Peptides against a protein of PDB entry 4CIC. Designs and how they scored, part 21

Target 1, 148 residues: chain A of PDB entry 4CIC
Amino acid sequence: KVSTKGHYGVQAMFDLAQHFGEGPVSLKSIAERQGLSEPYLEQLIAVLRKAGLVKSVRGAQGGYILAREPRDIKVGDIIRVLEGPIAPVESVSQDDPEHSLKFDFSVTKSVWEKVKKSIEEVLDSITLADMLKDAEEAQMAQGYMYYI
Target 2, 147 residues: chain B of PDB entry 4CIC
Amino acid sequence: KVSTKGHYGVQAMFDLAQHFGEGPVSLKSIAERQGLSEPYLEQLIAVLRKAGLVKSVRGAQGGYILAREPRDIKVGDIIRVLEGPIAPVESVSQDDPEHSLKFDFSVTKSVWEKVKKSIEEVLDSITLADMLKDAEEAQMAQGYMYY

## One batch from the design tools (peptide; made by RFdiffusion4, then SolubleMPNN)

Design b1_p9_8_s3
Fold by OpenDDE base, seed 3:
Structure b1_p9_8_s3 (fold): chain B 148 residues (1-148), chain C 147 residues (1-147), chain A 9 residues (1-9)
Amino acid sequence: as target 1 above (148 residues)
Amino acid sequence: as target 2 above (147 residues)
Amino acid sequence: SEEEEREKE
């Protein structure tokens, strides 16, 4: 499962992609458009910036921009930065060493590895540019429904 | 993500598949082989039984069996029974209604739907019979390394 | 935050 952090991170990065080439976007404006709390968004942006996916711009018209073109940022890259490696199974909390899944039964592990691979393939096949294109197509389709 | 419940449920069902046709298996024996607590396994088996994936057999040689042949049980069926529908994104706890992801941004939702579909396709493509075959092949490969 | 202050400068 993608965490809430991953979900909101992709949403924030997509907002920045929609404004790519228009200059810096304030965290406040992203938070308002995406329905995120500003403090939560600050934490997400800090991680994304440290990973080199976004850049901060200083000044009166300061804010954030994508550090790369939307075509060069995969959804999988965003998820890996925010959540780490895609884990198909929730890790049993390390706190109970006796109930540690000691028996990584090789066959069951192989099932989860297949799931992991499939998730990675999907997320690595989708760029922010692909998402922008999908959004444009959806807007055009809605526009046509209002004119009919 | 598959929960620990889903993971252990698949493991327990696979143990029952390995003993399919040999008669009922005790919960104790499954728990010992799979490294599960007996009380936890009882909870899992209760859900799986209610869903009709396993049957209980009463008597001195009582225990549990698969309710269907291993080829007729998909990993996806086990996960759906234990966890419900495969959700690619963790649901934000309903407790803060104001921070509810109200903006299901259609494009972001479509990404997660693609992930969901991919997971479902993988899990529905794997039966307990496929897992049995993979285990047999792995055992044969290990046997050939020792000879 | 320090970062928000940098955006307003």
Scores: peptide ipSAE 0.024, ipTM 0.821, DockQ to the pose 0.000; fails the geometry check
Fold by OpenDDE base, seed 5:
Structure b1_p9_8_s3 (fold): chain B 148 residues (1-148), chain C 147 residues (1-147), chain A 9 residues (1-9)
Amino acid sequence: as target 1 above (148 residues)
Amino acid sequence: as target 2 above (147 residues)
Amino acid sequence: SEEEEREKE
């Protein structure tokens, strides 16, 4: 499962990808387009910036841009930055140290490792450029439906 | 991500698979072997029983058994019973109706659908019988390291 | 619990 943080992070990064090459995008404009709260988006962008996926641009037309081309940013990169390593099982809250999943029975662990690997492979196979292409194709398909 | 509920459910079902054909297993014995709380396991087993993955056996040697052979129970079946449909994104709590993910931007949704499908494929490719086989192989490998 | 009673019966 991707957290809400991961979901919104991908959404925000995709918005920046849609405007890549057009100059800096304000957080306000991203928040409005993506239906995100501006304060929440600010926190996400701060993390993404620190990780080097986003750059801040200063000036009258200041804002944020992708730090890399859309083709060079995988969805998996965004998720890893926001959530850390893909954990196939929700971490049993570290708060009960005694019920640490001590009996991580090797077999059950193997199942979850397979799930993890599969998720990673999918997320690492999708770039922001792939998402842009999919969006364009979807728009064209909608455009054709209005002409029929 | 699999929830703790899903994780423990698979663990409990795997314990029942290890004892399949040996008769009913008590919840107490499962809880002890798997390091689960008995009350929590009771809740899991109730759900699994209602879904027809587990059967209750009454009597002096009462307890639980798998309702199907280990080969006929996928990990995905257990997860779907305990967690419902595999949601690739944690449901934004329904409690903020106004911030319903209204802009389920078709593209972002497509990404998560791909993740969902991948998880489902993996979980549906693994049966309790596969897990039993993996356990036997692991035990044999450990046995060879001690000799 | 009712379920514990079922295991003992």
Scores: peptide ipSAE 0.024, ipTM 0.823, DockQ to the pose 0.000
Fold by OpenDDE base, seed 4:
Structure b1_p9_8_s3 (fold): chain B 148 residues (1-148), chain C 147 residues (1-147), chain A 9 residues (1-9)
Amino acid sequence: as target 1 above (148 residues)
Amino acid sequence: as target 2 above (147 residues)
Amino acid sequence: SEEEEREKE
């Protein structure tokens, strides 16, 4: 599962991708378009900036830009920055500390490793550029449906 | 992500698969082997039983058995029973109800749908019988390393 | 629980 943090992070990065080449985008404008609270977005952007996926631009028309081209940012990169390595299972260690015998059941681990690999392959196969293309295609399809 | 519930549920079901054909297994014995609390396991087994993946056997040697052969139970079936449909994203609805504008951003949804499909394909490709085979192969490999 | 009791009979 991708956390809410990962989900919103991908949305924010996609918003920045949509405005790539248009100059800096304000956090306020991203928050408004993506339905995020500005304080929450600020926290996300801070992490993404520290990881080198986003740059801050100073000045009267300051804001944020992607640090790389949309084609050079994978969804997997965003998720790894925000959530760390893709964990197929929620960490058992937090809920029941006493009976959490880490029964390192080797066979169940292998199942989750397969799931992990599959998720990674999908997320690493999708760039922000791919998402932009999908958005354009969806808009064209909607446009055609309204004209029929 | 698979929840702790899903993880332990798969472990419990795998334990029952290892004993399939040997008769009923007590919850206590499963709990001991899998490192689970018996009360927690009871809750899991209740759900699995209601879903028809496990059967209870009554009597002095009572306990639980798989309701189907290990080959007829996918890991995906266990996860769906315990957690519901595979959700690639944690439900945004629980944390911030006010600003949870369900921005149904169609493009981000498509990403998560691809992830969902990929997870489903993996989990539906693995049966308890496959897990049994993997366990046997792992034991054989360990046995060969000690000689 | 009722289910635990059924395993013990």
Scores: peptide ipSAE 0.024, ipTM 0.818, DockQ to the pose 0.000; fails the geometry check
Fold by OpenDDE base, seed 2:
Structure b1_p9_8_s3 (fold): chain B 148 residues (1-148), chain C 147 residues (1-147), chain A 9 residues (1-9)
Amino acid sequence: as target 1 above (148 residues)
Amino acid sequence: as target 2 above (147 residues)
Amino acid sequence: SEEEEREKE
């Protein structure tokens, strides 16, 4: 499962992709368009910037831009930066050490590794450029429905 | 992500699959082999029984059995029973209704639907019979390393 | 529990 952090991170990165080449976008404008709190978005952007996916631009018209072209950023890259490695099973909280018999049943582990691989393949197959294309196609389809 | 409940549910069902055709297995014996607490396992088995994946057998040698053959139980079936529908994104807790701007951006939703479909395809492609076969192959491979 | 009682009977 993708966390709320991962989900909103992808939304914020997609907003920046929609404005790619138009110059810096303010956090306030992203927050308003994506329905995020500005303080929460600031935390997300800080992590994404540290990972080299976003750049900060200073000045009166300062803000944020993608550090790379939309085609060079995979959804999987965003998720890995925000959440770490894709884990198909939630780690049994370390807090019950006594019953953590790590019966690492090799067979059950193999099932979860297959799930992990499948998720990674999907997320690494989708770029921000692919998402932009899908958005354009969806808008065109809606436009055609209003003309019929 | 699969929860702890889903993970342990698959382990318990796999234990029952290993003993399929040998008669009823006690919860105590499953708990000991799988490293689970007996009370926790009882809760899992209750849900699995209600869903018709497990049967209870009464008597002095009572216990639990698979309700179907291992080949007729998918890992996906077990997960759906214990966790509900596979959700690729954790639901933003209903408790912050104000900021739940469901900007259900159709595009981001489509990404998560692709992830969901992929997970479902994997989990529905694996049966308890497939897991049994994999376990046998692993044991044989270990046996050959000792020779 | 009711289920533990059923296994002991």
Scores: peptide ipSAE 0.024, ipTM 0.818, DockQ to the pose 0.000

Design b1_p9_8_s4
Fold by OpenDDE base, seed 4:
Structure b1_p9_8_s4 (fold): chain B 148 residues (1-148), chain C 147 residues (1-147), chain A 9 residues (1-9)
Amino acid sequence: as target 1 above (148 residues)
Amino acid sequence: as target 2 above (147 residues)
Amino acid sequence: SEERRREEE
């Protein structure tokens, strides 16, 4: 499962992609459009900036921009930056340390590795540019439904 | 992500699959083999039984058996019983109810639906019988390395 | 639990 952090991170990055080429976007404007709290968005943007996916611009019209073109940022890149490696199973290590015999049952592990690989393939196949295209197609489809 | 509950549930179901046809298996024996606490396993088995994936057998050699053949139980079936529908994203609704505007941003939702579909396809393609076969192949491969 | 009683019988 993608965490709330990963979900909101993809939303914030997609907002920056929609404004790519228009100059810096304020965190306030992203927060308002995406329904995020500004403090939470500041934390997300700090991580994304440190990873080199976002750049800060200083000045009166300062804010944030994508550090790369939307086509050069995969959803998988965003998730890996925010959550680390895609783990198909929540780490068993946190809740029951005593009886969590790391029975890395090799067969169960292989199932989760297959799930992991599948998730990685999907997330690495989707760029922010693909998301922009999908948004445009969805808007056109809605526009056509109002004209019928 | 599969929860710890889903992970341990698949382990417990796989243990029952390994003993399928041998009669009822005690929760104690499953717990010992799988490194699970008995109380936790009892909770898992109760859910799995209620869903009709496991049957309880009464008597001196009582315990649990798979309710279906290993080939008729998908990993996806176990996960759906224990966790519900495969949700690719943790429900945003629990932590910040006030600012969780259900911005069902249609495009972000479509990304997660693609992930969901991919996970479902993988988990529904793997049966307990497939896992048994993989275990046998792994044991044979280890046996050949020692010669 | 009622389930433990069924395994111990």
Scores: peptide ipSAE 0.039, ipTM 0.817, DockQ to the pose 0.000
Fold by OpenDDE base, seed 5:
Structure b1_p9_8_s4 (fold): chain B 148 residues (1-148), chain C 147 residues (1-147), chain A 9 residues (1-9)
Amino acid sequence: as target 1 above (148 residues)
Amino acid sequence: as target 2 above (147 residues)
Amino acid sequence: SEERRREEE
């Protein structure tokens, strides 16, 4: 499962991709368009910036831009930055050391590793450029529905 | 992500698969072998029983058995019973109705649907019989290392 | 009577 953090991070990055080449985008504008709180978005952007996926631009027209072209940013890259390695199982909170998943039978572990690999393959197969293309196609399809 | 509930459910079902054809298995024995608490296992088994994946047997040799052959139970079936539909994104707790994922942009939704489909395909491709086979192969491989 | 109980009961 992708966390809310991962989900919103992908939304924010996609918003930046939609404005790629147009200059810096304000956090306020991203928050408004994506239905995110500004404070939450600030935290996400800070992590994404530290990871080198986003750049901050200073000045009156300051804001954020993608640090790379949309084609060079995979959804998997965003998720890994925000959530770390894709874990197929929610880490049982380390708080009960005694109920450590000690008997992680090699077999059940292998099932989850297969799930992990599958998720990684999907997320690494989708770039922000692919998402942009999908959005354009969806808009075109909607436009055609109004003219028929 | 699979919840702890889903994970333990698969472990419990796999334990039952290992004993399939040997008769009923006690919850205590499953709990001991799988490192699960009995109370937690009782809750899991209750759900699995209600879904028709497990049967209870009464008597002195009572306990639980798989309701179907291991080949007829997919990991995906177990997960769906315990967790419901595979959700690729953790449902933002419905508690903040105002921050409803309103702008579930069709595009981001499509990404998560692809992830969902991929997870489902994997989980539906693995049966308890496949897991049994993998366990046997692993035991054989360990046996060869001692030689 | 105990023999008729489910392990759950």
Scores: peptide ipSAE 0.028, ipTM 0.821, DockQ to the pose 0.000
Fold by OpenDDE base, seed 2:
Structure b1_p9_8_s4 (fold): chain B 148 residues (1-148), chain C 147 residues (1-147), chain A 9 residues (1-9)
Amino acid sequence: as target 1 above (148 residues)
Amino acid sequence: as target 2 above (147 residues)
Amino acid sequence: SEERRREEE
């Protein structure tokens, strides 16, 4: 499962992709368009900036831009930055030290590894550029439905 | 992400698959082999029984058995019974009613739907019989390393 | 009665 943090991170990055080449976008404007609180978005953007996916621009018309072209940012890159490695199972709390799960659940582990690999393949196959294209196609399809 | 409940449910069902055809297995024996608390396993088995994946056998040598052959139980079936439908995103709490996310996040939604479909395809492609075969192959490989 | 409850527990 993608966390709320990962979900909102992808939304914020997609908003920046839609404005790519138009100059810096304010956090306030992103927050308003994406339905996010500005303080929460500040935390997300700080992490994304530290990872080198976003750049800050200073000045009166300052804000944030994508650090790379939309085609060079995968959804998987955003998720890994915000959530870390894709884990298919919530970490079985290492906290029950007593029952040393000695049993090499190698078979069950292999199932979750297959799930992990499948998720990674999907998320690494989708770029922000692919998302932009899908948005344009959806808008065109809606436009055709209003003219019929 | 698969919850702890889903993970332990697959372990318990796999233990029952390993003993399929040998008769009923006690919850105590499953708990001991799988490193689960007996009370927690009781809750899991109750759900699995209600869904018709497990049968209870009564008597002094009573316990639980798989309700179907291992080949007829997918990992996806176990997960759906214990966790419900595979959700790729933790439910963005419907609880913030005020910000009607009116914006058709149709594109971001489509990304998560692709992830969901991919997870479902993997989990529905693996049966308890496939897991048994993989365990046998792993045991044979270990046996060959000792010679 | 109690023995049946222990097997269902």
Scores: peptide ipSAE 0.021, ipTM 0.814, DockQ to the pose 0.000; fails the geometry check
Fold by OpenDDE base, seed 3:
Structure b1_p9_8_s4 (fold): chain B 148 residues (1-148), chain C 147 residues (1-147), chain A 9 residues (1-9)
Amino acid sequence: as target 1 above (148 residues)
Amino acid sequence: as target 2 above (147 residues)
Amino acid sequence: SEERRREEE
């Protein structure tokens, strides 16, 4: 499962993609548009910036921009930065260290590895540019419904 | 992500598949082989039984069996029984009801739906019979390394 | 018998 952090991170990055080429956007404006708390967004942006997906611009019209073009940022890249490697199974290891899944049964592991690979393939096949295109197509379709 | 419940449920069902046709297996024996606590396994088996994936057999040699042949049980069926519908995103709705993901942005939703579909396709493509075959092949490969 | 109850619980 994608965590809330991953989900909101993709939303924030998509908001930055929608404003790509328009200059820096404030965290406040992103938070308002995406329905995020500003403090939570600050934490997400700090991680994304450290990973080199986002750049900060200083000044009166300062804020954040994508560090790369939308076509050069995969959804999978955002998720890996925020959540680490895609894990298809929640790690039991944090709650009971003594009941570590000692029986990493090779066969069950292979099932989860197949799931992992499938998720990675999907997330790595979608760029922020693809998401922008989908948004434009959806907006055009809605526009046609209002004109009919 | 598959929860611990889903993971252990698949392990328990796979153990039952390995003993399919041999008669009922005790929860204790499954728990020992799969490294599960017996009380936790009892909870899993209760859900799986209620869903009709497992049957209880009573008597001195009582225990549990698969309710269907291993080929007729998909990994996806087990996960859906234990976890419900495959959700690619953790539901934010439980922690802050006021900050519900009000902006279900159609585009981000479509990304997660693609992930969901991909997971479902994988899990529905794997049966307990496929897992049995993979285990046999792995055991044969290990046997050949020792010779 | 009591044994039958414990295996069903």
Scores: peptide ipSAE 0.021, ipTM 0.816, DockQ to the pose 0.000; fails the geometry check

## One batch from the design tools (peptide; made by RFdiffusion4, then SolubleMPNN)

Design b1_p10_1_s1 (from b1_p10_1, 7 letters changed)
Fold by OpenDDE base, seed 3:
Structure b1_p10_1_s1 (fold): chain B 148 residues (1-148), chain C 147 residues (1-147), chain A 10 residues (1-10)
Amino acid sequence: as target 1 above (148 residues)
Amino acid sequence: as target 2 above (147 residues)
Amino acid sequence: KSALTLAYVG
């Protein structure tokens, strides 16, 4: 599962994408728009900044901006930064070290590797620019539904 | 993530598939071969049995068998039984009910739905029979490396 | 309901 961290991270990055070119956005404003706690968002942004996906801007109108254009940021990039490598199964190793039998059954492992690959392909196929486009299309569709 | 439950469930079901047609397999033997704790396996098997993927056989040579042929059991079926619906994101709703802001952003939701669909397609494309075949091929490949 | 959680292996 994409953790809450990954989920909210994508939301925060999407918010920054929506404001790309408009200048720095405050964490407070992102938190308000995305329904995130500001402290939690601060933690996410810190990680994203360290990874070079976000830049901090100082000053009276300080805040954060995307470090790259929305088209150059994949959802997969965000997830990898926040969650690490995409793993379809929890590493059995941590909970029961004694019964962490190395029975990494090659066959079962191959199943999970296929799942991993499929997830990666999907997440790497979606950019923040794609998400922006989808949002615009959805807004237009809603607008048309009100005019009918 | 497929939980440990899902992972071990697939392993247990695969073990039963390897013994399909040979009669009932004891939980102990499955646990030993798959490196699972017997109590944990018992819990998994109980769920799988209730879902109709496994049958219990009574008697001195009692144990468990697959309820269907390996070709008729998808990995996705096993996972759905053990884990429920495949969800790519944890439902944010449970941990912070107050900030469970219904900001189900339609756009972000669509991303996760695409991921879900992809996972489902993969898991539903793999049967226990496919896994058996892969295991046989791997064993043959290893055997040829020794000769 | 334990949904298949994409677990990032750290």
Scores: peptide ipSAE 0.034, ipTM 0.763, DockQ to the pose 0.565; fails the geometry check
Fold by OpenDDE base, seed 1:
Structure b1_p10_1_s1 (fold): chain B 148 residues (1-148), chain C 147 residues (1-147), chain A 10 residues (1-10)
Amino acid sequence: as target 1 above (148 residues)
Amino acid sequence: as target 2 above (147 residues)
Amino acid sequence: KSALTLAYVG
C-alpha cells in the first residue's frame, strides 16, 4: 500500500499541477482544497522541495509551484521521493537475527521483484499531466450527466 | 508491501508445491526448509487450509499437501487468502474522523486503482507451477556455472 | 516503510 505520506503527497502535487502557470499557491490553500492539515503538508512540501519537485516562491503572493511541468513529473517520482524505493515486501528488519530470512528463496524474491517492477511501471507511466487530463475528462462526463 | 504473512505464506505454499505428489509434508519439515517457526507456520497453514488451498492428511505419516495442483494455485490466491484484497493504499482507518480522506479526489483514487490492478494481474499471472519452473531453471543455471 | 508495504497491510 502507498503510505498516507505517498497518498497525500500525490494529492498535493496534483493540486499544484492544477494551478501550474497560475503562480505560487499557498500551503493554506492547498491544505483547504485537499483536506490536509497545514503542518502535515509543510512536511510533505519540504521533502518534495528538497527533491526538486516543488519550488518555493518568496514574496507577498509567495507559496509553492511545481518545479517542472506536470508532464515531466511522474507519480513514481513523487512516491520515490516520499517513500523511497518501491518495495513489495517489507524488508524483515534485521533486528530479529533469529528469524533472519536466511532462506530468501530466490524464487520467492523473484515474485516480489516482478510485483515491484509492475508497480514501478504503472507509477512511472502516469504523469501529473495525465492526472490533469483524467480530471478534465471526469468533469466533462459529470457535466454531461447533469445535462441528461 | 506484501506482509510477512503473505511472504511466508507464499514460501510455505511453494515448499508444498515442491513436494506435490510425494505425499504429506510435516509442518516441522516445512519450517526447517523454509526457515519459519513452527508456531507461525501452523497459523499460516490453518488459514490456508480453511481457504481450501491446503489439505491436512492424518496418520503417522500425516501432514499437509496442496489441495490443488500447483498450476491451479496462483500467488494472488495465496495473498488474497492471507491478506485479503490487495489494496495499494492503506485505507485510512475510519477512526480518525477529522482526517477522513473526504476528498478522495477521483483522480488520485484512479491512480491507486491502476496500481491495484497491476499488482493483481502480476500475482494472478504467477502460479506455483511457474515458481517451480523458475526454481528448476535457476538450479540448472547454477549447475552450468559450476561446469 | 515503502509504499508497497502499506498496500498489503491494509
Scores: peptide ipSAE 0.044, ipTM 0.759, DockQ to the pose 0.235; fails the geometry check
Fold by OpenDDE base, seed 2:
Structure b1_p10_1_s1 (fold): chain B 148 residues (1-148), chain C 147 residues (1-147), chain A 10 residues (1-10)
Amino acid sequence: as target 1 above (148 residues)
Amino acid sequence: as target 2 above (147 residues)
Amino acid sequence: KSALTLAYVG
């Protein structure tokens, strides 16, 4: 499962992609459109900014923009910034050493590595530009359903 | 992330696969080999048995066996039994309805569906028999390094 | 660093 943080992070980045080239977008406007609390969005944006995926613009018409073009930002990049490396298995917490017998069964590890690789390949194959295209196609399809 | 339950469930099923054809294996022996608590393993085995992946044998030499051949059990089958359907996104807990605005953005949903499909394809492509083969190959490779 | 946790919907 992608965490709520990863999920909403992708939504926020997609909102910025939809407004790319139109100038800075306020956090308030993103929060309203995406159904997020402004304080939660501030935390997400802070992390994304530190990672160089988002830029802040100061002034009366200030806000946030994508730091790169939508085609140059992969979904995998967003997820890695917010969630860290994709881990297919929950790291057994160091706290219960008795049950943490690291039977690193090489065979089970290989299964999870295959899962990890597959997830990475999918997430790295999708850009914000691809998502924009998919959204446009979906809107056009809905528009045609109302006119028939 | 696969939960601890899913992870240990696959390990326990793999242990039973390694002993397939040798007769029933005790829960105690599985727990010892896999580094699991016996009570935890009992819970896992109960679920796996109810799903028809494991059978219990009664008697002095009783225990558990795979209900099917290792080639007929996919890793995906084990995970679905223990964890339920593969969900790429954490279901927003029903408990905070105010932040659960279901903006089912169709586009973000499609991304997660692609991830789900990819995971399912991988897990359904791996059987316990494939895992046995990989283990044998790894042991042979280690054995050749010592000669 | 919250690793992508595949949350199983149990």
Scores: peptide ipSAE 0.041, ipTM 0.761, DockQ to the pose 0.172; fails the geometry check
Fold by OpenDDE base, seed 4:
Structure b1_p10_1_s1 (fold): chain B 148 residues (1-148), chain C 147 residues (1-147), chain A 10 residues (1-10)
Amino acid sequence: as target 1 above (148 residues)
Amino acid sequence: as target 2 above (147 residues)
Amino acid sequence: KSALTLAYVG
């Protein structure tokens, strides 16, 4: 599963993409539009900023912008920054050493590696620009449905 | 992530596949081979049995067998039984209603749906028979490295 | 219903 952190991180980044070129966006405005708590969003943005996906703009009209163009940010980049490497299996927490017999079943491992690769390929194939395009197409489709 | 439950469930099912046609296998023997606790395995097997993936054989030489041939059991079937539908995003626990504004961002949802579909396709493309074949090939490759 | 949670192990 993409964690809640990854999910909300993608939403926040998508919001920034929608406002790309319009100048800095306040965290408050992102939080309001995306239905996120501002404190939670601050934590997400801090991580994304440190990773160089977001820039902070200072001043009275300050806020945040994407550090790169939407076409240059993959969903996979966002997820890797927020959640680390895509792991298809929950790492057996080291805390129960008795049952974590790492039976590194090479065969089962290969299954999860295939899953991992597939997820990575999908997430790396989708940019914020692709998401923007999909949103535009969806709005147009809805607009046409209201006229029918 | 496939949960620990899903992971160990696939391991247990694979163990049963390796012994398919040899008769019933005891839970104890599966647990020992797979490095699982017997009580934990009992819970997994109970779910798998209820779903019709495993059969219980009664008697002194009783135990468990696959209910279907290894080729007729997909990894996806095992995962769906143990974990339910593949969800690429952790369902925001209903418990924090204030922040779970289900902003069902249609666009973000579409991303996760694509991920879900991709995972399903992979898991549904792999059978226990495929896993058996992969294991055999790996053993042969190791055998050739020793020569 | 334990959905296959893509747990990103950070």
Scores: peptide ipSAE 0.043, ipTM 0.766, DockQ to the pose 0.642; fails the geometry check

